# Peptides against a protein of PDB entry 6EJA, part 181

Target 1, 276 residues: chain A of PDB entry 6EJA
Amino acid sequence: VEYMPANPVRIAFVLVVHGRASRQLQRMFKAIYHKDHFYYIHVDKRSNYLHRQVLQVSRQYSNVRVTPWRMATIWGGASLLSTYLQSMRDLLEMTDWPWDFFINLSAADYPIRTNDQLVAFLSRYRDMNFLKSHGRDNARFIRKQGLDRLFLECDAHMWRLGDRRIPEGIAVDGGSDWFLLNRRFVEYVTFSTDDLVTKMKQFYSYTLLPAESFFHTVLENSPHCDTMVDNNLRITNWNRKLGCKCQYKHIVDWCGCSPNDFKPQDFHRFQQTARP

## One batch from the design tools (peptide; made by RFdiffusion4, then SolubleMPNN)

Design b2_p28_1_s1 (from b2_p28_1, 14 letters changed)
Fold by OpenDDE base, seed 2:
Structure b2_p28_1_s1 (fold): chain B 276 residues (1-276), chain A 28 residues (1-28)
Amino acid sequence: as target 1 above (276 residues)
Amino acid sequence: SEAFLEELREYIETHESIPSIYGSGEPL
């Protein structure tokens, strides 16, 4: 059921971008832009051309900002989580941006519904957090994600240093690194000094692909655990046949997969996909 | 609540489940 909410939620969209794909980013931005939402963009420290382009966009829109700090991130790097955590802190400190939800996006990921539908839905369920779990054997997930391995991000490489144990008393979970988090939970993750948040931040600072597991794990073990919804309300341009070639072995001491950026020819999928 | 679950089902009814890169990693 769709309705016009009396107090519609406002969304902080966070984009972590790199490379030279300015035109693709522009297309994506144009597709998701709305005057009532906020857009916070991090550009990789090495992507100076893209940074200049994004700065130009930010000057044109009052609800678009670029991070004043820039990290050099790599595929699967622990620094991605650092980027999200710092962006969350920044967004919480921006008192002039009253956002209700944190949503990360890339060119490979789009909301499944229109902005109005998304806002209506989130406004009705503004106390929930939306994270998609893997839905398989958790032990297998841990192994294949390398969560039981210690990684160090250094010199643009994820070094596998050895084995480690999952902290006792923690129910580890994970799945999609694309999620929708309400402000309350983001506040908890950002400012809590409890043992859970402290330990997990430390643990995941040495983790491969940390965003696929950190927020799931923290949420499910936190006082906010009852707010979890096992869906992230998105479509990802996923093609495992093309994306799983161990193409990152030169960057990380692990094999992995990646989705593809949406192309104009892919947009028909928004309407033509079927629920399993 | 049941109402929430129904709303969620309706919201995602025309869309496939979101794939994840979980389990995609393997030791070298």
Scores: peptide ipSAE 0.171, ipTM 0.745, DockQ to the pose 0.112
Fold by OpenDDE base, seed 5:
Structure b2_p28_1_s1 (fold): chain B 276 residues (1-276), chain A 28 residues (1-28)
Amino acid sequence: as target 1 above (276 residues)
Amino acid sequence: SEAFLEELREYIETHESIPSIYGSGEPL
């Protein structure tokens, strides 16, 4: 699997961070940093302390930038998708950053392999997109995700307004909101004016947890559908016993689960090391 | 296609990619 690629892919890592977990962010950043990749970091509008810290980091590395815009994001909020979409646009407009893959990361989800292994693998399969599906009954997934419900993000809350229909002719899919997307597909999502992209952007602007389904659905219904790989090449710290307590009922009109952030003792599972 | 799948299986053989599904819940 591992080989020396003639034209190694370069990765744009997008980090969406919030709160005051600066130490955890630093640990993650050090674990994934490489001079040949790019890092674009969005800090929640309310997290000013973290923003200052991230800005300091960005000044130390030429391949690290912070979004000049900041959104107030909430768990399950539609604004998360907006954040990704805007970040994608920004990254495509950065002509000095020739990235080949878009990868989002959190403290709860890491690449499985070392940087060299990841780059080698992606370089060989640079035309593919990696999204992990739920692997269960699709109808059940739709119900559990609330995709047949209309949500509105307002005042840091996801309001459930009522029922809605999934657009006709669309095969809905989803699963993990952690993915690896090639530049070509990101360009399509960002700049396409076809009916699919237009309708899905509108549909998912009123969707709970949109990032878990938007890119899957768009990809599978697009001309790029043959590029999908049902794997996101991640290790996720997922423990239902800890993460499924409906702990977000105060901010969303829905109960859901959340993966757990990695603790220092969990890092032994990672093979990646910081590289200059 | 088969060659790709084989390489993918080899790549992920030591670690499982577990999907993070936040919405695997129910309405309030």
Scores: peptide ipSAE 0.029, ipTM 0.619, DockQ to the pose 0.129
Fold by OpenDDE base, seed 4:
Structure b2_p28_1_s1 (fold): chain B 276 residues (1-276), chain A 28 residues (1-28)
Amino acid sequence: as target 1 above (276 residues)
Amino acid sequence: SEAFLEELREYIETHESIPSIYGSGEPL
């Protein structure tokens, strides 16, 4: 019998979805749904069909809500970070949703363990933040991520405007844009007016793939730096051969790698991992 | 703590390696 915590953590799952992947979303939702958790879903402004489908789901479950605002997001766009930050603010303002962890999900990633295992683990380590770092040379990471470049999101494109400097005194880090953040850190990111948060929000508003670095960098330079765990407790459908083809060059003035969405045939891996 | 690291390792032990990053860019 698995350990049951006395005060189990409740998770706010944030799903950012687009296109017409209703079936995929439904499968993922069913796999991660639990009555004690909360689900906040952002549907791309252009994905009206999907939005209608998601609204139908939200009406069936009291712990599922859809963002009243919708952004037109692009791959690698700074707007993705804006989406997360606004979602965080919304979630903090929802006094009827006492969540303890923020977890973002897409069709390209999935929790490693069962819900019970995840809850048990997070309940034991509820003061920690889980972000996976790149594990490479940091200078190389900065260069490859284009963190020393200025980008502007405009007209559904990420325009590279030129070079920029990383703010002084900031230790930049990054990695996976899929993470688990505790409420306390989310509160800090959302409401802090300190120089770090203020400058980083400004800096990353002109950053390519901001979610891969913003939270890492803010956390590691914050008073909460000792809460970082270099693991995001999830698996990703990663295939470099398929995902590193500069397939988004038409959207961004940069080349990048992306994982692939999980397909039904991939879900067998989750079943194996869920077995004790 | 060491105990935490051990629990973390156990938690992820049976799973494939987690990719370090999901998007590594390069200049065009």
Scores: peptide ipSAE 0.169, ipTM 0.730, DockQ to the pose 0.164; fails the geometry check
Fold by OpenDDE base, seed 1:
Structure b2_p28_1_s1 (fold): chain B 276 residues (1-276), chain A 28 residues (1-28)
Amino acid sequence: as target 1 above (276 residues)
Amino acid sequence: SEAFLEELREYIETHESIPSIYGSGEPL
């Protein structure tokens, strides 16, 4: 049931982009932009042209900012988690941006439904966190993700150094690295000094594809565990035949899968029907 | 709650199932 909330949630959209995503970024930005939300964009350190373009956009909109720091990110790199964590800290320190939800987006991932529907839904369930789990055997997930392997990100490569143990007493989970997190949980992840957050930040600094598991694992083992919803409210251009070709062997000592960027011909999937 | 699940179902009903992204598990 759709309703107009009295106190609608405001969303901080975090976009992590690189040079090859210019067109996709434009399409996505046009699709998701709203005056009531906030947009925080990280541009890869190596993508100077894109950075200049994004800066120009940010100067035109008061609710669009670009990270003053830039990382050289790679597929599967631990630095992606660092990027999110630093972005979260930045966003929490922006007192002039009263956001309620953190939502990350890629060129292959769009929120489902209209903005109004999304806002209405999140406003109704503002205390929940939306993370999609893999839905498979957890032991298999650990193996397939390489969570029991130690990785080091160095010189634009993820080096597999050896084996490691999963920390005892931790229920590991994961799935989609696209999620919707409420401000309270983001605050917890950012500022908590408890053993869980501390150990997991250390553990995942040497993890392949860390964003696919870190937030799931932290949430499920935290005092906030009851807030988890096994859905990320997204439509993804998913085609495993196209996305699972070990195309990243040159940058990581592992094979993985990824969704495909949305193209104009794929936009038919954005068609939304209101529920009666 | 059941009410939440119903609303969630309604919210996602018109869209494809949301697959998870994960590694292939193929070490080099």
Scores: peptide ipSAE 0.121, ipTM 0.707, DockQ to the pose 0.114

Design b2_p28_1_s2 (from b2_p28_1, 13 letters changed)
Fold by OpenDDE base, seed 1:
Structure b2_p28_1_s2 (fold): chain B 276 residues (1-276), chain A 28 residues (1-28)
Amino acid sequence: as target 1 above (276 residues)
Amino acid sequence: SEAFLQELREYLETHESIPSIYGEGEPL
């Protein structure tokens, strides 16, 4: 895709960041920044140094904002979904930011192709939602994700309380928690009062790694199900050998993996047109 | 549609999105 669309989509990039890696964030920001898009950044409540750094950046760019609220997030915590949902609400309430797509970013997962190519592609298919499914046995996915287990996020820990049932009539799906969602679907997730959205929000408030399944599940069971594209248009620095060591057992009562942050030398893997 | 799938393939080129599923089951 190399054409220039007549009505190019504008993207709301959402970053959920933590720690003290201000330089890494700066590199990522420079790599993905474009004047026509919007950037909404949540900094972990405990990451005050990083928050100060991000605030400084936000003051320099009119299309960069920092969440006025901050959550204490942990790996696999249900609060991550809460963070995304609240961010979505905030973004929908920002009438001065006419975004068309919601795209979350991390240092370990970047969109492929150039900004122009991404915009062109999304502009052509602005009615689609891009989520990557696990592509495996669904029962295995449920089991491995612990979706049939009840978790409670409390005191910076995900406590496994017991077993639970998957809601009847719901086709559970999931995969990558990095996705591209169109505004219409985000509006649906944010404002719908139907049983699906209501029940799923409740269900996933007690779910481990909720962002890997919530949006997939809601989308596929919603009136918007036909908009599902099984691809998140991303490159993820995924190395299971390095990232799967059950290293989070001190934080969550479950085993999990993590991708690795891209190194500066890896940035050539996705092309950028404009940088600040 | 087939047209969409073709364009998607073209967009992806040699790249493929990998499902970043983090859950690995109960701890040992």
Scores: peptide ipSAE 0.434, ipTM 0.888, DockQ to the pose 0.105
Fold by OpenDDE base, seed 4:
Formats: structure tokens, sequence, C-alpha cells
Structure b2_p28_1_s2 (fold): chain B 276 residues (1-276), chain A 28 residues (1-28)
């Protein structure tokens, strides 16, 4: 895709950050910043140093905002989904930010190609939603994700309380928690009062790694199901050999993997944007 | 559509979309 769209899409990038990785965040920000897009950043409630740094950045750019609310999030916690959902609501209420796509970012996951190429592609397919599915049998996915288990986030821990049933009539799916969602679908997720959205929000409030399955499942069972593209247009620093060691068992009553942050030398593979 | 899939493939070039999922089951 090399054409220049007449009405280019504008992207709301959502960053959920924690710790003291200010330098890494700065590098990522420089790599993905563009004046025509919007950046909404949530800083973990416990990361005050980082919050100060992010606030400083937000004061320099009119298209960068920081969430006025802050959650204490943990690996695999249900609160991550809450963070995304609240961010989506906030973004929809920002009438001065006419964004067309919601894209979450991390230091371990970047959109491929240049900004111009991404914008051109999304402008042509602005009615689509881009979520990558797990690529294995669904039963195994459910089992490995613990979707049939009830979890409670409390005291910075994901407690496994017992078994639960998958809601009747729902086709469960999931995969990468890095996705590109169009505004229309985000509006649906945010404001719909239908049984699907209502039940799924409730269900996933007690779910481990909810962002890896919530949006997939809601989309595929919704009137918007035909808009799904099984690709998240990302490059992820995924190495199962290094990242799958059940290293989070002290935080969650489950085993899981994690990607690694990209190194500075890897940035040439990421989005190229007009830098500030 | 096939046209879309072709454009998607072209967009992706040599990049593979990997399902980077985190869940690995019950701990031992």
Amino acid sequence: as target 1 above (276 residues)
Amino acid sequence: SEAFLQELREYLETHESIPSIYGEGEPL
C-alpha cells in the first residue's frame, strides 16, 4: 500500500507502563510519535517516578495525555482489561481527539512498517479489527489460559478460587493482547448494553490475562464479527525458550510466558514516524 | 476477500504474525 489516503485515519495509541523504564519509554515514544496521532498513557499507581516523567512529556505535546486515574496492575491481572476499558471510555469522551483506531503498545510489541504505510493500510481498511488468534486448538487454549478457572485480583495477586463454566452460547477465542481496534468496535464495547458485552465484562473481571481473550471473544460473538482480521500487524519480541519459565507464579496462581523488550538496535524494524 | 488477503500479505512482507499468548497452564 503506497497511496496517500484522502481521509487518513488517526490513531489513539494507548500505553500501559510501569516501573522505572523512563529511558525505554522515551525511546519507544520517539519511535512511534506522530503529530497526527494521539497518545494516552496509563502509569501504574505505584510508579511515581515514571509518572512524573510521563507527565513532563505530556505537557510538551498537545496530543499526549496521561490518565488522571491510575491502577495498580500486575502480570496477568484482570485490572489490565479494566485499564483498557476505562481508557477506551476516556478516549471516546475526548471529543477533541478524533481518533479512528485504538492501538496498544509496549516495548516488546510494535507495529511493523512505516507510519505512512500503516496509516494508508488502515485508511483503506478502517472498518476492520485486527486481532491475532492463538493458532492452536481451542480446548488447549482454554486450558492453558485458565479460562475455565475463576480468578480474583486482590492484594497484588491473582488468586485462583476454583472452576467455572464458560458462558453458554459463547464461542471463546483469543490470542495476542496486542491489537488494532476501530472506533466503532470500541464504541460497541464501551457503550453496548446487550447481553454479550454485559456478560463478558462480568466474566472477564474474574479472568486471568483477560486482554488476550476478551476482545476476541466479544468481537466474534458480536454483530461486528465479520470485521475480524486474524493478524495484529505487529512484531513481538517473542522467545518461548526464554520467556516461558512459569516465572510469574509468585504473582498469579498460574503459569505463563512473557515477551522481552526490544533492544535499541532492533528499532530499525519498527514504525518510522515523523519525530518531534 | 482474496484481494484483501493479498494486500495483507504484501503489507506484512516477510514478517510473521505470531500469536504471543501468555497462558501456560497450572503450575506444577
Scores: peptide ipSAE 0.457, ipTM 0.894, DockQ to the pose 0.110
Fold by OpenDDE base, seed 3:
Structure b2_p28_1_s2 (fold): chain B 276 residues (1-276), chain A 28 residues (1-28)
Amino acid sequence: as target 1 above (276 residues)
Amino acid sequence: SEAFLQELREYLETHESIPSIYGEGEPL
């Protein structure tokens, strides 16, 4: 992409962090930080040390804020979607942060290009939403994700309560839980009172791994459906052979996978050569 | 559009967007 936008997009990066990996977070932050963007960080309610560390960072940068509310989240928990939705609402209410895109990040997932390239690309396509679909049989996806099952998040566990039906008239889709959403779509998701958004919020409040499917499904069934790009513009440290061992069965009544965090030695993979 | 797809391909270079799907089914 060779494009210098006159009105460059500004990005709200949202980080949902937990544990004790403060050094790793610091490395990631340094790698993605830019003065023209915004960073909104949620620290798990149980991660007090990390919270203190993140607060220190937020005090040093005017474009870094920490959520005043904190949730206790678990792998695959419905609360992750709640975290994103509340973060979106917060960000929309921050009138002093004129962001154009919502981008979630983790230590296992990064944008594939430089900041300038990302900004240039998004500035040219600011009306688009970038979500990667699963690319498989949809019925298989539904089955494997447990979307036809009812889950309840309680006591740090995702309890499978039984079967459920996909709402009529809804085309379910999903894939990567790492995405780039434009402000307009985020506004729609946050403030719309239409039947789609209302029903989907309810449906996904009892859904395992909701972030992998909620935004895809809402977007594709919404008036904004034509804005979808089947690509999340990410590099993810994903290895199914290593990451798919049903290692979360103690947390959720389901089997799942997980990517691995990038190590410092892996960052060379993100280097891009200058292109016209 | 084709123009968009071309620009997207150029942006992606050799990188492939991986659908990181977490769900694998019922536990045994």
Scores: peptide ipSAE 0.395, ipTM 0.869, DockQ to the pose 0.107
Fold by OpenDDE base, seed 2:
Structure b2_p28_1_s2 (fold): chain B 276 residues (1-276), chain A 28 residues (1-28)
Amino acid sequence: as target 1 above (276 residues)
Amino acid sequence: SEAFLQELREYLETHESIPSIYGEGEPL
């Protein structure tokens, strides 16, 4: 159902980028940019060239900002969650950016449908949180994700230190690390001092691929659990045959998969009404 | 609600849901 909402939601898009793919990032940015939304970009500490390019973009658009802090992140690193959490805090402290939803995206994953359709849908269901669960046996998920293993991010490597137990009384869930979170839940995650949030932040600081499980787990065990929608409204360039070769074993003491970046011709899947 | 589920289905159309990139276990 499409309609013009009286109070359309505004989205804070968060991008965590690295490397030297400035042209690719620029194409993606143009594809997802809208004047009514906000864009907060973190550039890896080691990606200075890319950082300069992104800064240039941020100076051209009032609704684009770059994190003043930069982390050195790695595939599957716990620091990715730290990056998201800090960006959430920053975004909540930006009183001049009245965003309603937090949406992370990359060249491999972004929302389906047009901007107008997305805004209309989210405006109608602004109290919901959209996270996609793994859809498998939960015990198997935990095992394969290494959630029962202790990891330490150090010296650009995820070191597996040993086994650990899942916290008692917590129903662990997870799935896609691409999600749509409403501001209220982000506020809860950012500022709550309850036992759940505190323990989970600690637990996931030693977790591989933390963004695939942290927000799911916190949400489902929180007072906000009834806001869970088991869908992230995304399209992902997923090719398991190509993406699952244990190719990251030199970075992390674990095996994992990755999707591929979309090509320019694929960007029609998320259309904007107002582009730069 | 059923109304929400119906609207969600309509929004998704034929798009498939992708669960995650997944860990694949210990290296061999």
Scores: peptide ipSAE 0.409, ipTM 0.868, DockQ to the pose 0.097

Design b2_p28_1_s3 (from b2_p28_1, 14 letters changed)
Fold by OpenDDE base, seed 1:
Structure b2_p28_1_s3 (fold): chain B 276 residues (1-276), chain A 28 residues (1-28)
Amino acid sequence: as target 1 above (276 residues)
Amino acid sequence: SAEFEQWLREYIETHESIPSIYGEGEPL
């Protein structure tokens, strides 16, 4: 069921792309492009050909921009989080782009649902943040993610500097590095000077695969914790009844386009639990 | 350390389609 919201949300799509996947990117972009949304594209510093191609496309659309800064990112690198954080800041400073949601994408992503479905869903739940948790033992997660280890990204290499402890009073969480964040939470992450945000930015600047855990951890320990929805809308078998063929990372799934598709427990997960 | 190397191997094995984080690295 599709709804027609009175005040439809506008989405800032942040695309982090690299390599020579210009055709794939073009296909994906065509699939997700809408005049009412915004597209902010970061091209890896080393991907000059792709950068030229993306720049060419961006000049054709007023709602498409390319980051003037470019980072050389590696798998697992802390620089990916930096890329997201800087893009968030940039987007918040773009007063001519009144976006309501932040959605990250790669060139390999592809939507399987319509824009109307996505907009209807997010408009209905505009005050929520969608992050998929690992759903496993937290201690095991910490170990497997290497959160108790200190890493330094330097010269396209992740250097292990030693062991570390999780900050006291912080409940660590994480899972998918694909998320849908509302503007309010992005503002909090970007501009808050509280101990949580400050410490977590520092902590995750030395973290492996920080994007898989940073936003989860910050959100769940923040005053915004009650806005957590343990779903990034990119989950395999999200809606079995509808036969949704969603795949993590590669497919953008908007199957949950009706309020009836979500369980109440998904919205109140952290509201009922005390923060550390 | 040997312990770290073992951890890294396990880490890589448990994560889907990831490149090496050592050496020149690969873009995400």
Scores: peptide ipSAE 0.021, ipTM 0.491, DockQ to the pose 0.035
Fold by OpenDDE base, seed 3:
Structure b2_p28_1_s3 (fold): chain B 276 residues (1-276), chain A 28 residues (1-28)
Amino acid sequence: as target 1 above (276 residues)
Amino acid sequence: SAEFEQWLREYIETHESIPSIYGEGEPL
């Protein structure tokens, strides 16, 4: 039974896309598009063909916009967080887009729930933020994520410069870089000048895969800490055999894992899978 | 090296359920 809320939330989908995944992006976009939501798309600065395709799509829909600025993002790069933060600022400044939730997506994403289910769920929990934690030993997570290491993004490479310490008094957390954030928290992250936000922005400017832990850490150490829900409502095509072989060593002084793009044969999983 | 292989195994174990936004098709 689908519940129709009286005041349904409206979602700002932020799509960060790169490469030549136009067909997959189109499929995903078709699957997630709804007239009541908003779509803000960042295309990597180096992906001009994709940018042209995305611009074409944006012209067809009034609730689809493309970032006028474009960053050259790399796997594990700190610039990804910058992309999200700038997108958040842009979206907050768009007074004609009254969104309630921020959801990030990539071309590798695909919805496992219907729009009605998602909207109903978020409308019920509109004051909450949804971030999936790693669920393991935090000390091990810090070490394996390289949070105790200093990185610098330069010339399309993430350079490891040395060791660093976690700021005192900060409880670091992280996990999935897929999150559902309510507007209030996004406002806090964007405009707050408190010590937490300021220090964390600085800290994560030199962090590997910052989006996997920045929002977790900020939220859990903020006055909004009680709004966290350990769930991201996502499904990805995860193949450890392919995604965890240090394939990005040429651009990052660290090893990591990444999901694979969905293939047509993966479709059967989308409607039957419920991730806790 | 043996140390690297051990590290990799541990890394995989830790990150099996933690996907990143990036995957196949990244710009070079």
Scores: peptide ipSAE 0.022, ipTM 0.434, DockQ to the pose 0.059
Fold by OpenDDE base, seed 2:
Structure b2_p28_1_s3 (fold): chain B 276 residues (1-276), chain A 28 residues (1-28)
Amino acid sequence: as target 1 above (276 residues)
Amino acid sequence: SAEFEQWLREYIETHESIPSIYGEGEPL
């Protein structure tokens, strides 16, 4: 049984893309495209070919736009959060796009339900925010994420400068950097001038993998804390063997790993998780 | 509906363990 909403939510999908995987992006886009949703695409400043390709797509669809600004983003870079925050601001200023939810996607992440299921679900819970927590020891999370370390993004590198303290009175949380945020919370994050938002924006400007923790932390410490759902409704192509080999040492002064992009042969994973 | 709520509970439960890079990082 599916809930059929009278007023279905509309989703702003934010895509942060880089490299030359044009075909993969096209496939992903086709898979998630719907006329009732909105798509805001940021292409890495260094990916000019991809940018041209994305622009071509955007010209074909009225609900697809490309960021007029472009950042040079790196794996684990603080600039990724800046990208999301700026895109949120842009989307809030687009009065002709009445979106209800903000969802970030990449080639390594897909909704685990059909559009109809997703819309029905979010329409039922339009006042909630969906962030997946790590679900483990928070102290360990802080250590492993390097939240107690100060990083500086410069010259396409995340430099570890030293140790830092977690702000007092803040309950830090995090997990997945894929989230579903309602417009109200996005408005709060974007325009609030309270100490929490201000401090966290500053703190996470020097944070490794900020998107995995920023929104969790802000939400849980905010007046919106009761709106959190510990689930991001996504499937990630996770492969530890390929993703966890400290392959980013040349980019970040930290050993980390990442999920892999989906390939056609990975389709079976969706079938396994897409059960009622 | 009750059926939807039950579906939701099952959905959340079955998808609670979505992988993350948590715990996989370490200092150099």
Scores: peptide ipSAE 0.023, ipTM 0.470, DockQ to the pose 0.103
Fold by OpenDDE base, seed 5:
Structure b2_p28_1_s3 (fold): chain B 276 residues (1-276), chain A 28 residues (1-28)
Amino acid sequence: as target 1 above (276 residues)
Amino acid sequence: SAEFEQWLREYIETHESIPSIYGEGEPL
């Protein structure tokens, strides 16, 4: 018998999707769908067919909505962070959706726990925020992430403009771009006018791979710093051999690694992976 | 789950993916 919380948390799932895999997305959605949660879906501006399909799905469920705005996001682009931030604002303004946690999803990252397990866990730790750190040398992380470099997203390209300094007094952190954030912290990020949030939003608007570091950095330097849990409760297909090729030079003035699409060979790894 | 595995198989075959922004890099 699993613990059943008296006041179970409700989750706002934010899906950022693109491409043409409408059927697959629909199946994935059904697998994660629950009537007590909320689903807010952003479809890339260039994925019109997918957008139409997602709209059809959203009309079938009262707790599913599609962003009325759409961004054209690119690999490593700052616009992805903008997408999350705007979606957070939207969700906070939806007074009819009393969500407690914000969770981002894509087809490349899957929750490794059942809904009941996830809800039970988050209900127990409803005051915590879950972000997975890189677990390596931080200086190396900063360097390899290009956090000390200035980037500009323009014309579907991340232009490297030059060097920059990390703001003084800020402890930079990062890792996974998949996170579980409680409503209170999302409110802070969205509406705070303090120097930290203001400066970090500005800083990360010119950052490569901003979603991997922004929320970590803001949280750890904020009054909410003690709420961080170094775990995102997710599994992502990570194959360094395939993911660390310079295949995106046409998009980014940087040679970086990224998660890869799942392969049949990854099934075994998926089945064996579990994180508390 | 079996459903996920089935979904994943189909996804691998048909999905047009733009990689997410995760990982590390070096200057070009």
Scores: peptide ipSAE 0.029, ipTM 0.450, DockQ to the pose 0.393

